# Ledger of designs, part 37: peptides against a protein of PDB entry 8BZL

Target 1, 228 residues: chain A of PDB entry 8BZL
Amino acid sequence: SYDRAITVFSPDGHLFQVEYAQEAVKKGSTAVGVRGRDIVVLGVEKKSVAKLQDERTVRKICALDDNVCMAFAGLTADARIVINRARVECQSHRLTVEDPVTVEYITRYIASLKQRYTQSNGRRPFGISALIVGFDFDGTPRLYQTDPSGTYHAWKANAIGRGAKSVREFLEKNYTDEAIETDDLTIKLVIKALLEVVQSGGKNIELAVMRRDQSLKILNPEEIEKYV
Target 2, 242 residues: chain B of PDB entry 8BZL
Amino acid sequence: SRRYDSRTTIFSPEGRLYQVEYAMEAIGHAGTCLGILANDGVLLAAERRNIHKLLDEVFFSEKIYKLNEDMACSVAGITSDANVLTNELRLIAQRYLLQYQEPIPCEQLVTALCDIKQAYTQFGGKRPFGVSLLYIGWDKHYGFQLYQSDPSGNYGGWKATCIGNNSAAAVSMLKQDYKEGEMTLKSALALAIKVLNKTMDVSKLSAEKVEIATLTRENGKTVIRVLKQKEVEQLIKKHEEE

## One batch from the design tools (peptide; aimed at target 1 F72 A73)

Design b1_p14_5 (made by RFdiffusion4)
Pose (drawn by RFdiffusion4):
Structure b1_p14_5 (pose): chain A 225 residues (1-47, 50-199, 201-228), chain B 238 residues (1-200, 205-242), chain P 14 residues (1-14); non-standard residues A62 YCM
Amino acid sequence: SYDRAITVFSPDGHLFQVEYAQEAVKKGSTAVGVRGRDIVVLGVEKKAKLQDERTVRKICALDDNVCMAFAGLTADARIVINRARVECQSHRLTVEDPVTVEYITRYIASLKQRYTQSNGRRPFGISALIVGFDFDGTPRLYQTDPSGTYHAWKANAIGRGAKSVREFLEKNYTDEAIETDDLTIKLVIKALLEVVQGGKNIELAVMRRDQSLKILNPEEIEKYV
Amino acid sequence: SRRYDSRTTIFSPEGRLYQVEYAMEAIGHAGTCLGILANDGVLLAAERRNIHKLLDEVFFSEKIYKLNEDMACSVAGITSDANVLTNELRLIAQRYLLQYQEPIPCEQLVTALCDIKQAYTQFGGKRPFGVSLLYIGWDKHYGFQLYQSDPSGNYGGWKATCIGNNSAAAVSMLKQDYKEGEMTLKSALALAIKVLNKTMLSAEKVEIATLTRENGKTVIRVLKQKEVEQLIKKHEEE
Amino acid sequence: SEFATVEEMRELHE
């Protein structure tokens, strides 16, 4: 089989294929995640008439208690999502507990890292925001990128214009903004309206403590706008 | 040998996949192919690129392929690659029926093939398949459906779409004329002739298939030349 | 930062 080293070091210590994978993420639609007190919210920018909206969604459930949003190559994302879904079931089988948000994040990150050091393969061209709750009810938000690095965040953005949205969230992520569920959803819509020039072209989802993923209707989003 | 390896599965500096993009260029030079969803069925309209006089026409169709009892598809791009992929689609549909004893839902069949196409872009060092497919079908979950896939493995559901030559012009005509939720098969047939009229008119140059439900059973039929010649006459009056 | 630094990439590779 094909064994060419695709990800290699360059002078100065750069891994060019990883950096190029990060460029693919920037070409992706904006995704925003905010961790609230008892709620986590994900929002994504949408790119069309005659298209079935159900089939092209950027927010996906990995397990009953974990879901994710992504930016970048949509085909690479389907592969990572299905790999994570299989791992969530393997964990329930072996430990008899649902996966912690951190556990599945670590798994997705290490999968991505392996694709930066394996022969015959290019890196995954996606970043992911992963949200959910732990056994003790603690809300979580993590980010993964193509290098395999992962971190926890109070709020974050990935994809096109993520730097601008991040700077908005830094100034606006306060206790007042995450005091209630309505204000937590509102902060995500405001963060997206910063780069979407729009309001009717946004998808949003909410996850509450042990209540599973709820995707908001267009009519419910129009009320906030 | 590193010297002769064209490296088909790497990123460009901008995060692009050049082989995928070049494959999509090949599809843009293929025969026009479009699909339209309606309340009582789905249809595929295709430009025949085999319009030579000395051809025999031994099959019921040239560009439209039955995948299982409830599904059909059409292709744009490299014909040989399309043969490999359509054979694989039949195998996936049969594997699902064997396992669950029920027909494969349409989206599950598209996802399964797209995973194969995505693998060719990430590892193996091989050129990708130069094929875009339109899928039409019916399942107990979502009823009548239309899907499109491209060489990278991406797919989407559509009420109407077009692939191949002059597809951008065709998508424009569809946005203007397609009445969302009010289309019947007869009106969708009229719109298909109208779209192919601009982007290309003769019955020998086109191929039309319809998918409908009759007595709880799926019917996939290629329209005879007589029915196509009558549809072409009915439009010229407009 | 949105992404890993060059240094962090080297550490991860190790």

Design b1_p14_5_s1 (made by RFdiffusion4, then SolubleMPNN; from b1_p14_5, 6 letters changed)
Fold by OpenDDE base, seed 3:
Structure b1_p14_5_s1 (fold): chain B 228 residues (1-228), chain C 242 residues (1-242), chain A 14 residues (1-14)
Amino acid sequence: as target 1 above (228 residues)
Amino acid sequence: as target 2 above (242 residues)
Amino acid sequence: SLFASREEMRKLAA
């Protein structure tokens, strides 16, 4: 009987399936995003990969286009669907408009996709939140966050996943114009923020950096340790 | 029976659409939005709840959306649903402009969206939108206009109204203080602050928690303006002195 | 009533 009306209002006005999807996000690995002056940085907590698991296969930071990348928290399988659709949209936009998407545009696309899955029967909400970062064509760095409801906002800095509260509290205290004055300081801020919830230092952090007019760079553990 | 609560929007044995009622309940918990029609303009005032230090400066109002050059709206309820509906409003307005080479009349835009809302209450596989909207606009047919729509797809024109948290109390206050035929935009702004101060569950109203937009006519053109924080502060200060 | 009829709106626009 519950099978057809997956996302319905409760008598008190709650969408329980959306709330439960948010709980799924809270169980996910922590991700953090920070917008600097001329840099955007994503950091993700590495789950203890089983010794036999190829670390390369568990990428939590994905490029959507040359100018946009995304980190997520929650259900990895759900994330793949969102990422694939977003990539198709980015390519379609390049073909039809002859310009890359703005970070806001692709965020809105993802948000609209998520929202539709909260309103259509026979579909459950996506169990993911995402941090979407990149540069607009004018060179402006952007950071957006989306949740399972399809809500999105622009941020200076934000975090999602199991450690998000602690990371956000840290960022609220430490995010200043001085703290992001340089690219290196911005990277350090992200690492310090993640270290609030990640044990064993730089080995358990995945970090991606996008500078203005540069491609996404994933830092190796040795590069991360230099900032610690 | 709980059985009707878990299905698509269907009639209960008593003839009630519980999913629509529950959507309205969700709106009742949303931030307050009010609209006031004046002789020389119309305004929207909305509660801003999401004040986060790490939130990027929203150049655009959080709850007030420009739809076209002649119309704006405010929303109460589920933000994601609101985003979908406001985008749809913009698309409808644009398609009309392209087809007829003139701006869509205010009421026609409102009705077009209301038909969509209604469809989401009638067709299977959909839930109602958890959003009420206030619309402000100007057109050559009716001049300055204020409309309200709800999740059912019902709408009405208003001189003043409120949606969201404590909307009933706000409407009662508006009924008491609204002077028909004598309402200037200046007096409407003062009334908006007065009502928000009483309906928002805050000890002291602050400019950071309020968004206000005005729609006026200047030199035969519609002007939609979001008030600056300093202007809102002045309005609050004036209210505190009265 | 805070309800604005179409006729009232027209009068305010004139």
Scores: peptide ipSAE 0.100, ipTM 0.510, DockQ to the pose 0.010
OpenDDE base, seeds 1, 2, 4, 5: peptide ipSAE 0.033, 0.035, 0.025, 0.034; ipTM 0.629, 0.600, 0.618, 0.502

Design b1_p14_5_s2 (made by RFdiffusion4, then SolubleMPNN; from b1_p14_5, 6 letters changed)
Fold by OpenDDE base, seed 3:
Structure b1_p14_5_s2 (fold): chain B 228 residues (1-228), chain C 242 residues (1-242), chain A 14 residues (1-14)
Amino acid sequence: as target 1 above (228 residues)
Amino acid sequence: as target 2 above (242 residues)
Amino acid sequence: SLFASREELRELAA
């Protein structure tokens, strides 16, 4: 009987399936995003990969296009669906409009997709939040966050996942114009923020950096340790 | 029976649409939005709840959306639902403009969206939108206009109204203080601040927690303006002095 | 009533 009306209002006006999807996000690995002056940085907590698991297969930071990348927290399988659709949209936009998407545009697309899954019977909400970063064509760095409800906002800095509260508290205290004055300082801020919840230092952090007019760069552990 | 609560929007044995009622309940917990019609303009005033230090400066109001050159709206309820509906409003308005080479009349835009809302209450596989909207606009047919719509797809024109948290109390206050035929935009702004000060569960109203937009006519053109924080501060200060 | 009829709106616009 519960099978047909997956996301319905409770008598008190709650969408429990959306709230439960948010709980799924809270169980996910922590991700952090920070917008600098001329840089955007994503950091993700690496789960202790089983010794036999190929670390390369568990990418939590994905490119959506040359100018946009995304980190997520929550259900990995759900994330794949969102990422694939977003990539298709980015390519479609390039073909039809002859320009890359703005970060806001692709965020809105993802948000709308998520929202539809909260309103259509026979579909459950996506169990993911996402941090979407990149550069608009004018060179402006952008950071957006989406949740399972399909809500999205622009941020200077934000975090999602199990350690998000602690990371956000750190960022609220430490995010200043001075703290992001340089690319290196911005990267350091992200690392320090993640270290609030990640044990064993740089080995358990995945970090991606996108600078103005540059492609996404994933930092190796040795590069991360230089900022620690 | 709980059985009707878990299904698509269907009638209860008593003839109630519980999913619509529950959507309205969700709106009752949302931030307050006011609309006031004046002789020389119309305004929206909305509570801003999401004040986070790490939010990027949104050049656009959080709760007030420009729909076209002649219309704006404010929303109370689920933000994601609101985003979908406001985008749809913009698309409808644009399609009309392209087809008829003139702006869509205000009421026609409102009704078009209300038909969509209604459909989400009637067709299987959908839930109601958890959103009420206030619409302000100007057109050549009726001049300045204020409309309200709810999750059922019902709408009405208003001289003044409120949606969201403490809306009933706000409407009561508006009924008492609204002077029919004598309402200037200036007096409407003062009234909006007065009502928000009483309906928002805050000890002191601050400009950071209020968004206000005005729609006026200047030189035969519609002007939609979001008030600056300093302007809102001045309005609050004036209210505190009265 | 804070309800505005179409006629009232027309009068306000005139």
Scores: peptide ipSAE 0.047, ipTM 0.507, DockQ to the pose 0.010
OpenDDE base, seeds 1, 2, 4, 5: peptide ipSAE 0.037, 0.032, 0.021, 0.036; ipTM 0.626, 0.614, 0.607, 0.500; seed 4 fails the geometry check

Design b1_p14_5_s3 (made by RFdiffusion4, then SolubleMPNN; from b1_p14_5 with E2L H13A E14K)
Fold by OpenDDE base, seed 3:
Structure b1_p14_5_s3 (fold): chain B 228 residues (1-228), chain C 242 residues (1-242), chain A 14 residues (1-14)
Amino acid sequence: as target 1 above (228 residues)
Amino acid sequence: as target 2 above (242 residues)
Amino acid sequence: SLFATVEEMRELAK
């Protein structure tokens, strides 16, 4: 009976529900994150919006706080839950500690939340991976990735979703100190990476940029085309 | 019967806790971690499997965690479970420090976590943690110490032990080469490299695939140090010359 | 030590 979403070990030591959640992520639209010297960039593949869908309603990049942004791949409904919980934690932290969260802190919070959903019999894992970017209070840019298991790591660059393998391979070859020497070069790197898997150019890419001491900026298609 | 595989950790008709056994199987596939107690210190050595070019170098250690000023641990098994448990260890240690104004004794910290692990094997709605831990530490009661714990909540003190992939073979090697009462930290490091070289499924041991931490006492203070890659390279080179 | 060997620890987990 598939009826009880119980994450249990298989005889060979696998958590199948977590693995299946990872498969759900692989079906999601591709997202990429890159940490530059003084910039963090998130890019997401735009799904062919049905002609009648309001493009504004499918935001795959969201702010968690003024200094932290997140992109995700996988189940959108699951992502909403994680985002809301993370936002509440960011605000709570500001109130209690009187400082904004570090990117690592909020990543760890999200990771812990995901992990708990893999260990409770009354819950299934979240079907999402996330790229979390931002700046710590000292001005250091950060990029973290989380998966359905609750594992998280810091990255220079990473990708998630259906095209993640190809994008990661591209980044492994092309991510150099020279490639991220300037903000513009960093943005170009993200766009080029996404173009490995996204058809029809800049029209199908959502791009968000956060510079040190600046708010999140979502680039419009015209701005993206200037880099391509 | 597959029926016992899908439910909360319950006893089989034969009295087995299959979910705990299966958690241990998961650990058996994890990277190798070993610990060795010496007269003048204690060490952890762990296999590093995740070598990605795009990883941020800020990671001090993938598998070795500092718990407090006097203790560290290494983990074999599910990384996310490990993160939760290591965080809990830190919290327990901190709460004790605040309450008693002294560091928590090593065994007490280990026991506290083991109670949590055990609870996850007994209470409904939870699965066992898929993690084994090695603990190294120093306290004023017993000096240098090495402990191992598993998903069941069982733990024990050891002179040398290993968890993760090929742990049985590693333990056998440790039993053969460990010289009781004569083990220096230097000799322990050499032994660690020797065992890892044989137990890791790699043709050639490289420094990039090994993490080593030592815990020593200097001027009445505990010092936890992760060896630099160059230091590990030197240890490997020395072993190859031997 | 509660357990003399790793094998004993494993057996108790069975």
Scores: peptide ipSAE 0.028, ipTM 0.530, DockQ to the pose 0.017
OpenDDE base, seeds 1, 2, 4, 5: peptide ipSAE 0.017, 0.008, 0.018, 0.000; ipTM 0.607, 0.610, 0.512, 0.505; seed 2 fails the geometry check

Design b1_p14_5_s4 (made by RFdiffusion4, then SolubleMPNN; from b1_p14_5, 6 letters changed)
Fold by OpenDDE base, seed 2:
Structure b1_p14_5_s4 (fold): chain B 228 residues (1-228), chain C 242 residues (1-242), chain A 14 residues (1-14)
Amino acid sequence: as target 1 above (228 residues)
Amino acid sequence: as target 2 above (242 residues)
Amino acid sequence: SLFASREELRKLWE
């Protein structure tokens, strides 16, 4: 029946489907985001790639636009849907407003999309959290996080996924102005944070960097190792 | 009974809308929000629960939102739902302004949103919004105003009220201490601190955990101001000295 | 009017 609500309140006032979606996120690969002075950095735990699988198709960091990129934790298929819609919105915004989206704008768009899926007939919540980073037109670096409920906040640094707790604890202790004084130090901070939960060193880390007025750059393993 | 609490919002045999009741239950677990109407202004006071070291900027208003030049609101409940509703309020207010070239009357804005809330309780495939709101505002029709709305779409005007955690106890305290016709904004602020001190599940009330906004009229213009932390500290200090 | 009067609103507190 199309009239059945999937996400409903429990007697105690809980939206179980949203909470369960959050549990799905906790099972996802760890992702971390850090905002530096003139840089934003995303790092993700790499999952083992199957034999003969193309590594390019397993990337968990993607561009939404020239000035915005996203990492996620949770259901990959769900993420694809969100990413595609976000990309369309980014392009639409450029056409209609004649300027790129702000990081906050596209985050809010994604958040609203997620929220609707928590209140729509025949739909379940998205099983993903996302870290969205980029630069506004004025050159300000931004980091946002959104979860399955559709909530979003701006962060200096944050983590999502199975190792998020440990990574966050590390960041809370180590994120200082001195630690992000340079681009290299900021990158190093992200790598160190991920190494709290990632086994076998830098080979299991995917790292992306975006600098002001520059495109998203995915670091190769050799580049990552120099920071280890 | 469980047949009706796990489905789209429908009436039980007893005439109850369980999904609406459960939404209200969710709000009961949210941070406390107070509204107090005074002769010379109106205020919102809200509990701040989200204090994170890694947040980009200190949110001066976790729970309090400016809607337009003449209105603000406070929210209790699901944050994502609140964001949707507050955005809708802003849009409604802006559309009205553009259409009629004057600010939307306070009650009309509240009613417009309440109609939306009600629709989400009546139409199939939708759950109620898990949010209650307090509205403060000024218009030329009724002056300073305070409204409360709930997930059902019901609303009412109040001299003082509370939503969220321990709201019943707060309302009881407000009834005891509110002096009709004699309430100044200064007195209202003091009352807000007094009530929050007793209703918040914190051993000691601190300024970092309290947000306060005031709405006043100055030189024929509405002024909405969020109090600085230092100002809130002073209010708390004054309360402790009494 | 579909809107309550000021007095009606005040009575909601009582």
Scores: peptide ipSAE 0.036, ipTM 0.522, DockQ to the pose 0.012
OpenDDE base, seeds 1, 3, 4, 5: peptide ipSAE 0.024, 0.033, 0.025, 0.015; ipTM 0.523, 0.534, 0.612, 0.604

Design b1_p14_6 (made by RFdiffusion4)
Pose (drawn by RFdiffusion4):
Structure b1_p14_6 (pose): chain A 225 residues (1-47, 50-199, 201-228), chain B 238 residues (1-200, 205-242), chain P 14 residues (1-14); non-standard residues A62 YCM
Amino acid sequence: SYDRAITVFSPDGHLFQVEYAQEAVKKGSTAVGVRGRDIVVLGVEKKAKLQDERTVRKICALDDNVCMAFAGLTADARIVINRARVECQSHRLTVEDPVTVEYITRYIASLKQRYTQSNGRRPFGISALIVGFDFDGTPRLYQTDPSGTYHAWKANAIGRGAKSVREFLEKNYTDEAIETDDLTIKLVIKALLEVVQGGKNIELAVMRRDQSLKILNPEEIEKYV
Amino acid sequence: SRRYDSRTTIFSPEGRLYQVEYAMEAIGHAGTCLGILANDGVLLAAERRNIHKLLDEVFFSEKIYKLNEDMACSVAGITSDANVLTNELRLIAQRYLLQYQEPIPCEQLVTALCDIKQAYTQFGGKRPFGVSLLYIGWDKHYGFQLYQSDPSGNYGGWKATCIGNNSAAAVSMLKQDYKEGEMTLKSALALAIKVLNKTMLSAEKVEIATLTRENGKTVIRVLKQKEVEQLIKKHEEE
Amino acid sequence: SDLELTFRLLEVQA
């Protein structure tokens, strides 16, 4: 089989294929995640008439208690999502507990890292925001990128214009903003309205303590706008 | 040998996949192919690129392929690649029926093939398939459906879409004329002739298939030349 | 429902 080293070091210590994978992420639609007190919220920018909205979603459930949003190559994302879904079931089988948000994040990150050091393969061209709750009810938000690095965040953005949205969230992520569920959702819509020039072209989802993923209707989003 | 390896599965500096993009260029030079969803069925309209006089026409169709009892598809791009992929679609549909004793839902069949296409872009060092497919079908979950896939493995559901030559002009005509939720098969057939009339008229130059439900069973039929010639006459009056 | 169908497809592929 094909064994060509695709990801290699360059002078100065750069891994060019990874950096190029990060460029693919920037070409992706904006995704925003905010961790609230008892709620986590994901929002995504949408790119069209005659298209079925159900089939092209950027927010996916990995397990009953874990879901994710992504930016970048949409085909690479389907592969990573289905790999994580299989791992969530393997964990429930072996440990008899649902996966922690951190566990599945670590798994997705290590999968991505393996694709930066394996022969015959290019890196995954996606970043992911992963949200959910732990056994003790603690809300979580993690980010993964193509290098395999992962971190926890109070709030974050990935994809096109993520730097601008991040700078908005830095100034606006306060206790007042995450005091209630309505204000937590509102902060995500405001963060997206910063780069979407829009309001009717946004998808949004909410996850509450042990209540599973709820995707908001267009009519419910129009009320906030 | 590293010298002769064209490296078909790498990123460009901008995060682009050049072989995928070049494959999409090949599809833009293929015969026009469009699909329209309606309340009582789904249809595929295709430009025949085999319009030579000395051709025999031995099959019931040239560009429209039955995948299983409830599904059909059409292709744009490299014909040989399309043969490999359509054979694989039939195998996936049969594997699912064997395992669950029920027909494969349409989206599940599209996802399965797209995973194969995505793998060719990430590893193996091989050129990708130069094929875009339109899928039409019916399942107990979402009823009548239309899907499109491209060489990278991406797919989407559509009420109407077009692939191949002059597809951008065709998508424009569909946005203007398609009445969302009010389309019947007869009106969708009229719109298909209208769209092919601009982007290309003769019955020998077009191929039309319809998918409908009759007595709880799916019917996939290629329209005879007589029915196509009558549809062409009915439009010229407009 | 869609997620269940995805798991069924994953089983077929495995």

Design b1_p14_6_s1 (made by RFdiffusion4, then SolubleMPNN; from b1_p14_6, 7 letters changed)
Fold by OpenDDE base, seed 3:
Structure b1_p14_6_s1 (fold): chain B 228 residues (1-228), chain C 242 residues (1-242), chain A 14 residues (1-14)
Amino acid sequence: as target 1 above (228 residues)
Amino acid sequence: as target 2 above (242 residues)
Amino acid sequence: EELELEDKLLDVLA
């Protein structure tokens, strides 16, 4: 019976609810993250906004703290829960430890939260993967990815969502030290990677950039077109 | 009956805990991990499956975790479950250190986690952890130690053992080649490579696919060391030449 | 022992 959202093992050792949550992620809009030398870049595929929808209401890239931002693929409502908890944890950490979170710390927090939802009765897994980027206090740029299972890894570059395979294949071929030598080249790499799966060019891409010692900047369409 | 498959860990009419068995099945599909106890140290050797070009190299080990200054573990099974358990091991070890002003004995740390694992098999509303662990350590009570634990919360001390894919075959090979009382760390490393070469579903063993850590005592201190890729390559080469 | 186990579980779930 599909009626009880209980994540249990199958006879073959599978957690079907986690696998199905991963399928939900694959239906989500594509997101890409790239770590440069002194920059982190997130790009997302814009959903075809219905003509009457306010484009401002569907943010797929959000700040968790001043030094950390996140993009996600999958269930938007699930993402909202994760984002809110992560923001509270970032603030709590600042109050208790007197330092901002490391990108790894907040990723581990999110991953642990997701894992608990795969093991608790009466709860289903979160139907989201996330790309978490930012800077540690020492100025090191970081990129992490987490999935519905609660796994997480550090990446140089990665992608999630429906176009993730094609985007990753592109990044595997094109991510080099030369390709990320400058901030502009890093941004260009992200845009080119997204263009593998996004139709209609820069108009359907949302791009966020965080440079060392700078706040998150969301690029406008005109700024994106300069890199195309 | 399918009815027992969909509920929390309960006994079947036959007295089986199917969710625990199914968790063990999941571990059987995980990468191989070996542990070997020697007279002068302990080692873990683990299959590295996640070789992605875009992974950040900052992570020295995917499957081997330092727990404290005197202990490390390797994991086979669900990575997210493993992360939770390894974090808990670190917390338990730290709490003990703070309370008693000395490192936790190896077996006590293993037991503490096993109680948690067992509880997840008994308390309603939870599934078993899909993880087996190998623990290596040193303490003043028993010296060098190797333990294995499974999803049931059962554990045991071992001279040599294996978890994950082809573990049964690996254990059989270890039984044949392990020389009780004569095992040096050098010989243990050679044995680990020999067993991994036969148990990993690869045509040729490469250093990129193997992680090895050693735990030794130097000048009255425990030293946990992850072997460099070049060192692993040398071990593989030596094995191919024999 | 059950209480101790519950506390341990809470720590893992916290």
Scores: peptide ipSAE 0.015, ipTM 0.520, DockQ to the pose 0.018
OpenDDE base, seeds 1, 2, 4, 5: peptide ipSAE 0.023, 0.011, 0.007, 0.006; ipTM 0.617, 0.621, 0.526, 0.524; seed 1 fails the geometry check

